Peptides against a protein of PDB entry 6UG1. Designs and how they scored, part 249

Target 1, 304 residues: chain A of PDB entry 6UG1
Amino acid sequence: SNEERKRRKYFHMLYLVCLMVHGFIRNEWINSKRLSRKLSNLVPEKVFELLHPQKDEELPLRSTRKLLDGLKKCMELWQKHWKITKKYDNVGLYMRTWKEIEMSANNKRKFKTLKRSDFLRAVSKGHGDPDISVQGFVAMLRACNVNARLIMSCQPPDFTNMKIDTSLNGNNAYKDMVKYPIFWCEVWDKFSKKWITVDPVNLKTIEQVRLHSKLAPKGVACCERNMLRYVIAYDRKYGCRDVTRRYAQWMNSKVRKRRITKDDFGEKWFRKVITALHHRKRTKIDDYEDQYFFQRDESEGIPD
Target 2, 301 residues: chain A of PDB entry 6UG1 as posed
Amino acid sequence: SNEERKRRKYFHMLYLVCLMVHGFIRNEWINSKRLSRKLSNLVPEKVFELLHPQKDEELPLRSTRKLLDGLKKCMELWQKHWKITKKYDNEGLYMRTWKEIEMSANNKRKFKTLKRSDFLRAVSKGHGDPDISVQGFVAMLRACNVNARLIMSCQPPDFTNMKIDTSLNAYKDMVKYPIFWCEVWDKFSKKWITVDPVNLKTIEQVRLHSKLAPKGVACCERNMLRYVIAYDRKYGCRDVTRRYAQWMNSKVRKRRITKDDFGEKWFRKVITALHHRKRTKIDDYEDQYFFRRDESEGIPD

## One batch from the design tools (peptide; made by RFdiffusion4, then SolubleMPNN)

Design b2_p28_5_s1 (from b2_p28_5, 16 letters changed)
Fold by OpenDDE base, seed 3:
Structure b2_p28_5_s1 (fold): chain B 304 residues (1-304), chain A 28 residues (1-28)
Amino acid sequence: as target 1 above (304 residues)
Amino acid sequence: SEERKKMEEELKKELEKLKKEVKELLEK
């Protein structure tokens, strides 16, 4: 019905705001001075120097290569720190079906919200789910004065799916779900004027995204609980930016139609959400990023 | 500490406005 379509849009929007606020809160928690002091001790001086290379005036690419090597070594150090990767309770922050939402509304399951103190302890001990691990990795890079962003792929329920029963089949569902991350890192390369994508936990990869990312979900089974729609970046200065364009090859043709921003009202509303979460002044980094997004929109063209 | 509380309170107020706007849209 039209009513069910309205209800699903409403629930999608509310769920999206809750996810984006969760990302904001986690981004604040990883800025903990106490955590920063502990995590800086995990990074040897030689690795710190690689994270902060001098500008090579002859070949700026040499400086980028040092930064990439430093980030690789930080991933290796992080793997040594992280002792226990817990499975997600249920589906974590992956996308729920409409049926699962209805069933969960009927079940007064007390979501044990992780407290800030418990999060800081989990990161410090190296014990937690993959999301806590990624968040801790971003905290370690920030402790080393690296301009690292926390990236969150927000997975609200699909308001474009009007099917009543979307029972996801059996035992492989968890493996397919966790094949691609929900949280990752971006690092600013001041030499190339680009964001470097870092997945320290899941795919254990570093990439400079051109047209497509390895972190973008592929295949039907993986896309059931991980649909690339809202990739939100949280920086160390409490900036909040939509960076979906970086990771979406087909933003205009495929992704936009599955976002609330498909219509003018949804676009205006979503901009208000971003603005409410954005607590810093604009910088030249934002100008370079917006120029990159513009070039990516022109290169995709208008969908036929 | 106080600056963080203020930021969280401002964020909560803005989120409640955003929820109200969503509700008003769906009632139309």
Scores: peptide ipSAE 0.084, ipTM 0.729, DockQ to the pose 0.037
Fold by OpenDDE base, seed 1:
Structure b2_p28_5_s1 (fold): chain B 304 residues (1-304), chain A 28 residues (1-28)
Amino acid sequence: as target 1 above (304 residues)
Amino acid sequence: SEERKKMEEELKKELEKLKKEVKELLEK
């Protein structure tokens, strides 16, 4: 019905805001001075120097290569620090079906929200789910004065799915769900004027995304609980930016149709959400990023 | 910190405003 379409759109919007706020709160928690002091001790001086290379005036690419090597070594150090990767409780922050939402609304299940103190302890001990691990990795890079941002792929329920029963089939569902991350890192490369993508936990990869990212979910089974629609970046200065364009190969042709921003109302509303979560002034880094997004829109073309 | 509490309170106010805006649009 039209009513069910309205209801699903509403629930999608509310769920999206809750997810984006969760990302904002986690981004604040990883700015903890106490955590920073502990995590900086995990990074040897030689690795710190690789994270902060001098500008090579002859070949700026050499400076980028040092940064990439530093980030690789930081991922290795992080793997040594992280002792226990817990499974998600149920589906974690992956996409729920409409049926799962209806069943959860009827069950007043007190979700045990992880407290800040418990999060900081989990990161410090190296014990937690993959999201906590990624968030801790971003905290470690920030502790080393790296301009690292937390990336969150927000997974609200699909308001474009009008199926009544969306039951997902059994045992392999968890493996397919966690095949691609929900959280990752980006690091600013001051030499190339680009964001470097870092997945320290799931795929254990570093990318300089041009047209395609390995972090973008592929295949029907993986996309059931992880649809790339809202990739939100949270920086160390409490900036909030939509960076979906980086990771979406087909933003205009495919991704936009699955976003609330498909219509003018949804676009205006989503801009208000971003603005409410964006607590810093614009910088030259934002200008370079917007130029890159513009070039990516031109390169995709208009969908036929 | 007090700054964190203020930011969390401001964020809650903005969230309730955004929820209200969404509700008002679905009642139309």
Scores: peptide ipSAE 0.078, ipTM 0.727, DockQ to the pose 0.039
Fold by OpenDDE base, seed 5:
Parts: C-alpha cells; sequence; structure tokens
Structure b2_p28_5_s1 (fold): chain B 304 residues (1-304), chain A 28 residues (1-28)
C-alpha cells in the first residue's frame, strides 16, 4: 500500500539517524585520553616514524609508501593485540529485514547497550566484536597522532524493498553477512592528498581507492544484509562527512536509487542530519575530498 | 566531562528535532 511505503520510508530515516548517532558516539569514545595512552604503547618508535615520514620533495610517492608500510605494521600489531573476536549478537549493525523489524517491535528486547566503560575495557583487553576491534584500531592510530577517520557503512532497512515477507533463508547467512565490514578506517595521506582505506579486521587490506573498493559488497547473498548506501566518516575533530562516493562505483546509476537522497526532500533532510553531526570547521582536506568526489561524479557520467 | 554531557544533550535535542521533522513529513 501507499501507507506501507510511507511507513518503510519513515522507519528507514529514523533507523539511519540512530545508526549515524551510534557512529558519532563510538567516535567520541575512541577519543578517550586513557585509551590513547594505552594504545600508543602498542606502536614501536620505528613504526611511529613510518606513520610520520618526511616529505620526499623529489618523489612524494616514497613518503606515501612509508606511510603504507607503517599502516601495514600497525595492522599486524593490532592483530597481535586483539585476542578474542566475538561473533555479533544476531545481525549486529547489519541490515535487518522488514519482518525482523516487525517481530522485534513486538518483542521488547532490552538491547543491552554497551556502556562507554565496557567499550574502553573491551578495546584495552582486545576482546570484542569486529566493530569494536575496528574502532579500537582507529583509536590506536589517533593515539599515534595519525589523522584517522572511523568509517561506518550504515545499514538501515531497505525502504525500496516493498515485499511483504523479506525473510532471508538462513543457512550461510552469517558468513555472507560478515564477508564485508560495516566499520573500517581511513587515513589521510598528506603527500598524495587522498584518503587511504584500511580494513584491519575483516579483509585485512589497505587500499588507495580509485574507482572501486574491495570493501564494497559484491554478490546477492552479501548484499542482503550489507548494502553500500551511506558510508559516513567520523574524524578525530568530530567532523562528519558522507564519503559514499569513494566506495560506490555506480553512485548515480545504482546507489542513489536506494538512498533517501534520491529526492530533494530526502537530500535536504540528510544534509540536516550530517550538519547536526558535524562539529568542526571546513579544512583544505575537505576541499581535496570534495574535488575528488566531483571528478568521480563527472567520470561516472549521467546514467542512461 | 561537562562538555561531553552538553554535547550529548545537544545531540539528543537535534535527534528529537529530526524525528519530529520526519513525523511532520509523513503526516503530509
Amino acid sequence: as target 1 above (304 residues)
Amino acid sequence: SEERKKMEEELKKELEKLKKEVKELLEK
């Protein structure tokens, strides 16, 4: 019905805001001074030096290579620190079906919200789900004075899915769900003027995204609970930015159709959400990033 | 810190405002 379409759009918007606020809160928690002091001790001086290379005036790419090597070593150090990767409770922050939402509304399950103290303890011990692990990795890089962003792929329910029953057939559902991350890291490369993508936990990869990312879900089964639509970046200065364009090869043709920003109202509303979560002034880094997004929009062209 | 509490309160206010705007949109 038209009413069910309105209801699903509403629930998508509400759920999206809740997810984006969750990312903001986790981004604040990883700025903990107490956590920072503990995590800085995990990084040897030689690795710290690689994270902060001098500018090579002849070949800036040499400086980028040192930074990439430093990030690789940080990923290896993080794997040594992280002792227990817990499975998600149910689906974690992956996309729920409309049926699962309806069933959960009837069940007053008190979601046991992880407290800040419990999060900081989990990161410090190296015990938690993959999201906590990624968030802790971002905290470690920030403890080393690296300009690292927490990235969140927000998974609100698909308001474009108008099927009555959206039940998923369960057998391999968890493996397919967790094949791609919901949280990852970006690191600013001051030499190339680009963000470096780092997944320290799931795919264990470092990439310089050109047209496509390895972190973008591929295949029907993986996309059922992880649809690339809202990739939000949270920086150390409480900046909040939509970085979906980096990871979406087909932003205009495919991704936009599944976003609330497909219409003018949804675009204006989503800008208000971003603005409410953005607590810093614009910087030259934002200018370079916006220029990159512009070039990516021009290069994709108008969808036929 | 007090600053953190203030930021969390401001964020709650903005969240409730955004929820209200979404309701008002659906009633249209």
Scores: peptide ipSAE 0.064, ipTM 0.720, DockQ to the pose 0.039
Fold by OpenDDE base, seed 4:
Structure b2_p28_5_s1 (fold): chain B 304 residues (1-304), chain A 28 residues (1-28)
Amino acid sequence: as target 1 above (304 residues)
Amino acid sequence: SEERKKMEEELKKELEKLKKEVKELLEK
């Protein structure tokens, strides 16, 4: 019905805001000075120097290569620190079906919200789910004065899916679900004027995204619970930015159709959400990023 | 810190405002 379509849009919007606020709160928690002091001790001076290379005026690519090597070593150090990767409780922050949402609304399950103290302890001990691990990795890079962003792929329920029941198949569903991350890192390369994508936990990869990312879900089974639609970046200064364009190869043709921003109302509303979560002034880094997104939109073109 | 608490309170207010705006849209 038209009513059910309105209802699904509403729940999508509310769920999206809750996810984006969750990302914001986690981004604040990883800025903990107490955590920073502990995590800085995980990074040897030689690795710190690689994270902060001098500008090579002759070949800026040499400086980028040092930064990439430093980030690789940080991923290795992080793997040594992280002792226990817990499975997600149920589906974690992956996409739920409409049926699962209705069933969850009826079941007043006490969502045990992880407290800040418990999060900081989990990161410090290296014990937690993959999301906590990624968030802790971002905290470690920030502790080393790296301009690292927390990236969150927000997975609200698909308001474009009007099917009543999507029976997702059991045990293989978890492996397919977690094949691609929900959280990752971006690091500002001051030499190339680009964001470097870092997945320290899932794919254990570093990439300089041009047209596509390795982190973008591929295949029907993987996309059931991980649909690339809202990739939100949270920086160390409480900036909040939509960076979906970086990771979406087909933003205009495919991704936009699955976003609330497909219409003017949804675009205006989503802009209000971003603005409410953006607590810093614009910087030249934002200008370079917006120029990159513009070039990516022009290069994709308008879908026929 | 007090600053953190203030920011969390402001964020809660803005969240409730955004929820209200979305609710008012369903009632139309």
Scores: peptide ipSAE 0.079, ipTM 0.728, DockQ to the pose 0.039

Design b2_p28_5_s2 (from b2_p28_5, 16 letters changed)
Fold by OpenDDE base, seed 5:
Structure b2_p28_5_s2 (fold): chain B 304 residues (1-304), chain A 28 residues (1-28)
Amino acid sequence: as target 1 above (304 residues)
Amino acid sequence: SKVREEMIKDLEKKLKELLELVEELLKK
């Protein structure tokens, strides 16, 4: 019905705001000075120096290579620190079906919200789910004065899915769900003027995204609970930016159709949400990023 | 149905309230 379409749209919007606020709160928690002091001790001086290379005036790419090597070593150090990767409770922050939402509304399951103190303890001990692990990795890089962003792929229920039953069938549903991350890191490369993508936990990969990312879900089964639609970046200065364009190869042809921003109302609304979560002044880094997104939009073209 | 219309209005209200709350919490 038209009513059910509206209900799903508004519920998607509500859920998206809750996810984006969750990302903002986690980004605040990882700025903890107490956590920073503990996590900086995980990084030896030689690795710290690689994270802060001198500018090579002859070949800036040499400086980028040092930074990439430093980030690789940080991932290795983080794996050594992280002792216990817990499974998600249910589906974590992966996408729920409409049926699961309807069933959950009837069950007053008090989701035990993780408290800030418990989060900080979990990160400090290296005990938690993959999301806590990624968030802790971003905290470690920030403790080393690296300009690292927390990235969140927000997974609100698919308002474009009008099927009554959206039950997911399959014994491998959890394995397919966790194949791609919903949280990762970006690091600013001051030499190339680009963000470097870092997944320290799931795929254990570092990439300089050109046309597509390895972190973008591929295949039907993986996309059931992880659809690349809203990739939000949270920086150390409480900036909030939509970085979906980096990770979406087909932003205009495919991704836009599944976003609230497909229409002018949704675009204006989503811009208000981003603005509400963005607490810093614009910087030259934002200018370089916007220029990159513009070039990527032009290069994709208008879908026929 | 009247129930569905009320549910939509409740969702619209909750969305507004949450946005206002987020804006208020983030301005402090």
Scores: peptide ipSAE 0.040, ipTM 0.695, DockQ to the pose 0.240
Fold by OpenDDE base, seed 4:
Order: C-alpha cells, then sequence, then structure tokens
Structure b2_p28_5_s2 (fold): chain B 304 residues (1-304), chain A 28 residues (1-28)
C-alpha cells in the first residue's frame, strides 16, 4: 500500500539518523585525549616519520608512497595491538530486514549500549568487535596527527524493498554479511590531494579509489545486509560529509534509486541531517573532494 | 487503516524529536 511505503520511508529516515548520530558519537569518542596519548605510544618514530613525509617537489608520488608505507606499518602495528575480535551481536550495524525489525520491536531486548568508558577501555586493550577496532585505528592515526576520517556505511532497512522478507539462511549469512566492512578509515594525502581508503580490519587493504573500491559489496548474498547507499565521513574536527560517490561505481544508475535522496524532499532532508552533524567550516580539502565527486558524476553520466 | 496512519504520525514525531535531540547534543 501507499501507507506501508510511507511507513518504510519514514522508518528508514529515522533509522538512518540514528546510525549517523552513532557514527558522530563514535567519532567524538575516538578524539579522547586520554586514548590519543595511549595510542600514540604504539607508533614508533620511524613510522611517524613515514606518516609525515617531506614534500618531494620533484615527484610528489614519492611522498605519497612513504605515507602509504607508513599506513601499511600502522595496520601491522594495529593487528599486533588488537588481541580479540569479537563477533557482532546478531547482525551488528548491518542491514536488517523489515521482518527482523518487526520481530525486534516486539522483543524488548535491552540493547546494552556501549558506554564511552567501555569503548575507550576496549580500544586500549585491543578487545572488541570489528567496528570498535576500526574506530580505534582511526584514533591511533589521529594520535599521530594524521588527518584520518572515520567512514561509516550506514545500513538502514531498504525502504524500496516492498517484498515480504524471505528468511536469510543461517551460518553462511554471517560470513557473507561480514565479507565487507561497515566502518573503515580515510586518510588525507596532502601530496596527491586525495583521500586514501584504509580498511585495517576486514580486508586489510589500502586503496587509492579511482572508479570503484574493493570495499564496495559485490554479489547478492553480500548485498542482503550490506548495501552501499550512505557512506558518511566523520573527521577529527567534527566534519560530516557524504562520501558515497567515492565508493559507488554506479551512483546515478543504481545507488541513488535506493537512497532517500532519490527525490527532492529526501535530498533536502538528508542535507539538513548532514548540516546538523557538520560542525566545522569548509576547507580546501572539501573543495578538492567536491571537485573529485563532480568529475565522478560527469564520468558516470546520466543513466539511460 | 487508521492504525497505520497513527503509526506514520508517530514515526514523523519521533523523527522530529530525534532531530531536535541531535541539535541539542550538538550545541553542547
Amino acid sequence: as target 1 above (304 residues)
Amino acid sequence: SKVREEMIKDLEKKLKELLELVEELLKK
């Protein structure tokens, strides 16, 4: 019905705001000065120097290569620090079906909200789920004065799915679900004027995204709980930006159809949410990023 | 149905309240 479509749309919007606020709160927590002091000690001076290479005026690519090597070493250091990767409780922040939402609303399950103190302890000990691990990695890079963003792929329920949810099958579903991350890192490369994508936990990869990312879910089974729709970037200065365009190969043809921003009402609403979460002034980094997104939109073209 | 319309209005209200709460959390 039109009513059920409207209900699913508004519930999607509500859920999306909750996810985006969660990302904002986690981004604040990783800015902890106490955590920063502890995590900076994990990074040797030689690795710190690689994270802060001098500008090679002859070949800026050499400076980028040093930064990439520093980031690789930081991932290795982070793997040594991280002792226990916990499984997600149920599906974590992966996408739920509409049936699962209805069933969960009836079950007054006390979601144990992780407190800030518990999060900081988890990161400091290296004990937690993959999301906590990624968030801690971003905190470590920020502790080394790296301009690192926390990236969150927000997974609200699919408001465009009007089908009755088939039961997603058991054990293989978890492996397929966690095949691609929900949280990752981006690092600003001041030499190339680009964001470097870093997944320290799941795929353990560093990528300079051109047309597509390895972090973009592929295949039906993986996309059931992880649909690339809302990739939100949270920076160290409480900036909030939609960076979905970086990771979406087919933003216009495929991704937009699954976003609230498919219509003018949804676009205006989503911009209001982003603006509410964006607490810093615009910078030249935002200009370079917007230029990159523009070029990516032009190169994709309008879908037929 | 009348119940579904009320549920939609409740969701609209909760969405507004959450946005206001976000705005308050962000002013502190």
Scores: peptide ipSAE 0.042, ipTM 0.699, DockQ to the pose 0.249
Fold by OpenDDE base, seed 2:
Structure b2_p28_5_s2 (fold): chain B 304 residues (1-304), chain A 28 residues (1-28)
Amino acid sequence: as target 1 above (304 residues)
Amino acid sequence: SKVREEMIKDLEKKLKELLELVEELLKK
């Protein structure tokens, strides 16, 4: 019905705001000065120097290569620090079905919200789920004065799915769900004027995204609980930016149709949410990023 | 049905209230 379409649309919007606020709160927690002092000690001087290479004026690519090597070594150091990767409780922040939402509304499940103190202790000990691990990795890079962003792929329920029964077949559901991350890192490369993508936990990969990312979910089974629609970047200065364009190969043809921003009402609303979460002034880094997104939109074209 | 229309209006109200709360929390 038209009523059920509206209900699912507004529930999607509410859920999306809650996810984006969660990302903002986690981004604030990883800025903890106490955590920063502990995590900086994990990075030896030689790795710190690689994270802060001098500008090679002859070949700026050499400086980028040093930064990439420093980030690789930071991933290795982080793996040594992280002792216990816990499984997610149920589906974590992966996408729920409409049936699961309806069943959860009837069951007053006390979600134990992780407190700030418990989060900081989990990161400091190296004990937690993959999301806590990624968030801690971003904190470690920030402790080393690296301009690192926390990236969150927000997974609100699919308001375009109008099926009554949206139950998923259970057998391989967890393996397919966790195949791609929900949280990752981006690092600003001041030499190439680009964001470097870092997944320290799931795929353990570093990439310079051109047209597509390895972190973008592929295949039907993986997309059931992880649909690339809202990739939100949270920086160390409480900036909030939609970076979905980086990770979406087919933004205009496929991804836009699954977003609230498919219509003018949804676009205006989503801009208000981003503006509310964006607490810093615009910088030249934002200009370079917007130029890159523009070039990616032109290169994709309008789907015929 | 009247019940579904009321549920939609309640969701619209909650969404507005949540955005206002987020704006207030984030202005501090």
Scores: peptide ipSAE 0.037, ipTM 0.694, DockQ to the pose 0.199
Fold by OpenDDE base, seed 3:
Structure b2_p28_5_s2 (fold): chain B 304 residues (1-304), chain A 28 residues (1-28)
Amino acid sequence: as target 1 above (304 residues)
Amino acid sequence: SKVREEMIKDLEKKLKELLELVEELLKK
């Protein structure tokens, strides 16, 4: 019905706001001065120097290579720190089906909200789910004065799916779900004027995204609970930016159709959400990023 | 810190405004 279409659209919007606020809160928690002091001690001086290379005036690429090597060593140090990776309770922050949402409304499961103190303890001990691990890695890089962003792929229920039964089949559902991350890191390369993508936990990859990312879900089974639609970046200065364009190969042709921003009303609403979560002034880094997004939109072309 | 409390209050205000925007959508 038209009513059910509206209900799913609005529930998607509410759920998206809740997810984006969750990302904002986690980004504030990883700015903890107490956590920063503890995590800086995990990074040896030699690795700190690689994270802060001098500008090579002859070949700026040498400075980028040092930064990439420093980030690789930070991933290795993080793996040594992290002792226990917990499985997600249920599906974590992966996408729920409409049926699962309806069943969960009937079951008043006390959602045990993780407190700030419990999060800081989990990161400090190296014990928690993959999302806590990624968030802790971003905190470690920030403790080393690296301009690191927390990235969140927000997974609200698919308002474009009008099927009544959306039950997911199969014994491998968890394995397929966790194949691609929901949280990752970006690091600003001041030499190349680009963001470097870092997945320290799931795929354990560092990439300089050109046209597509390795972190973008591929295959039907993986996309059932992880649809690339809303990739939100949270920086150390409480900036909030939509960076979906970086990770979406087909933003205009495919991804836009699955976003609330497919119409002018949804675009205006989503812009208000981003503006509400963005607590810093614009910087020259944002100008370079917007120029990159513009070039990516021109290169994709208008969908036929 | 006073700055953090102000940031939390600003976030709570903005969240309320966002919820009101979602509710305005629900009425259409």
Scores: peptide ipSAE 0.039, ipTM 0.666, DockQ to the pose 0.037; fails the geometry check

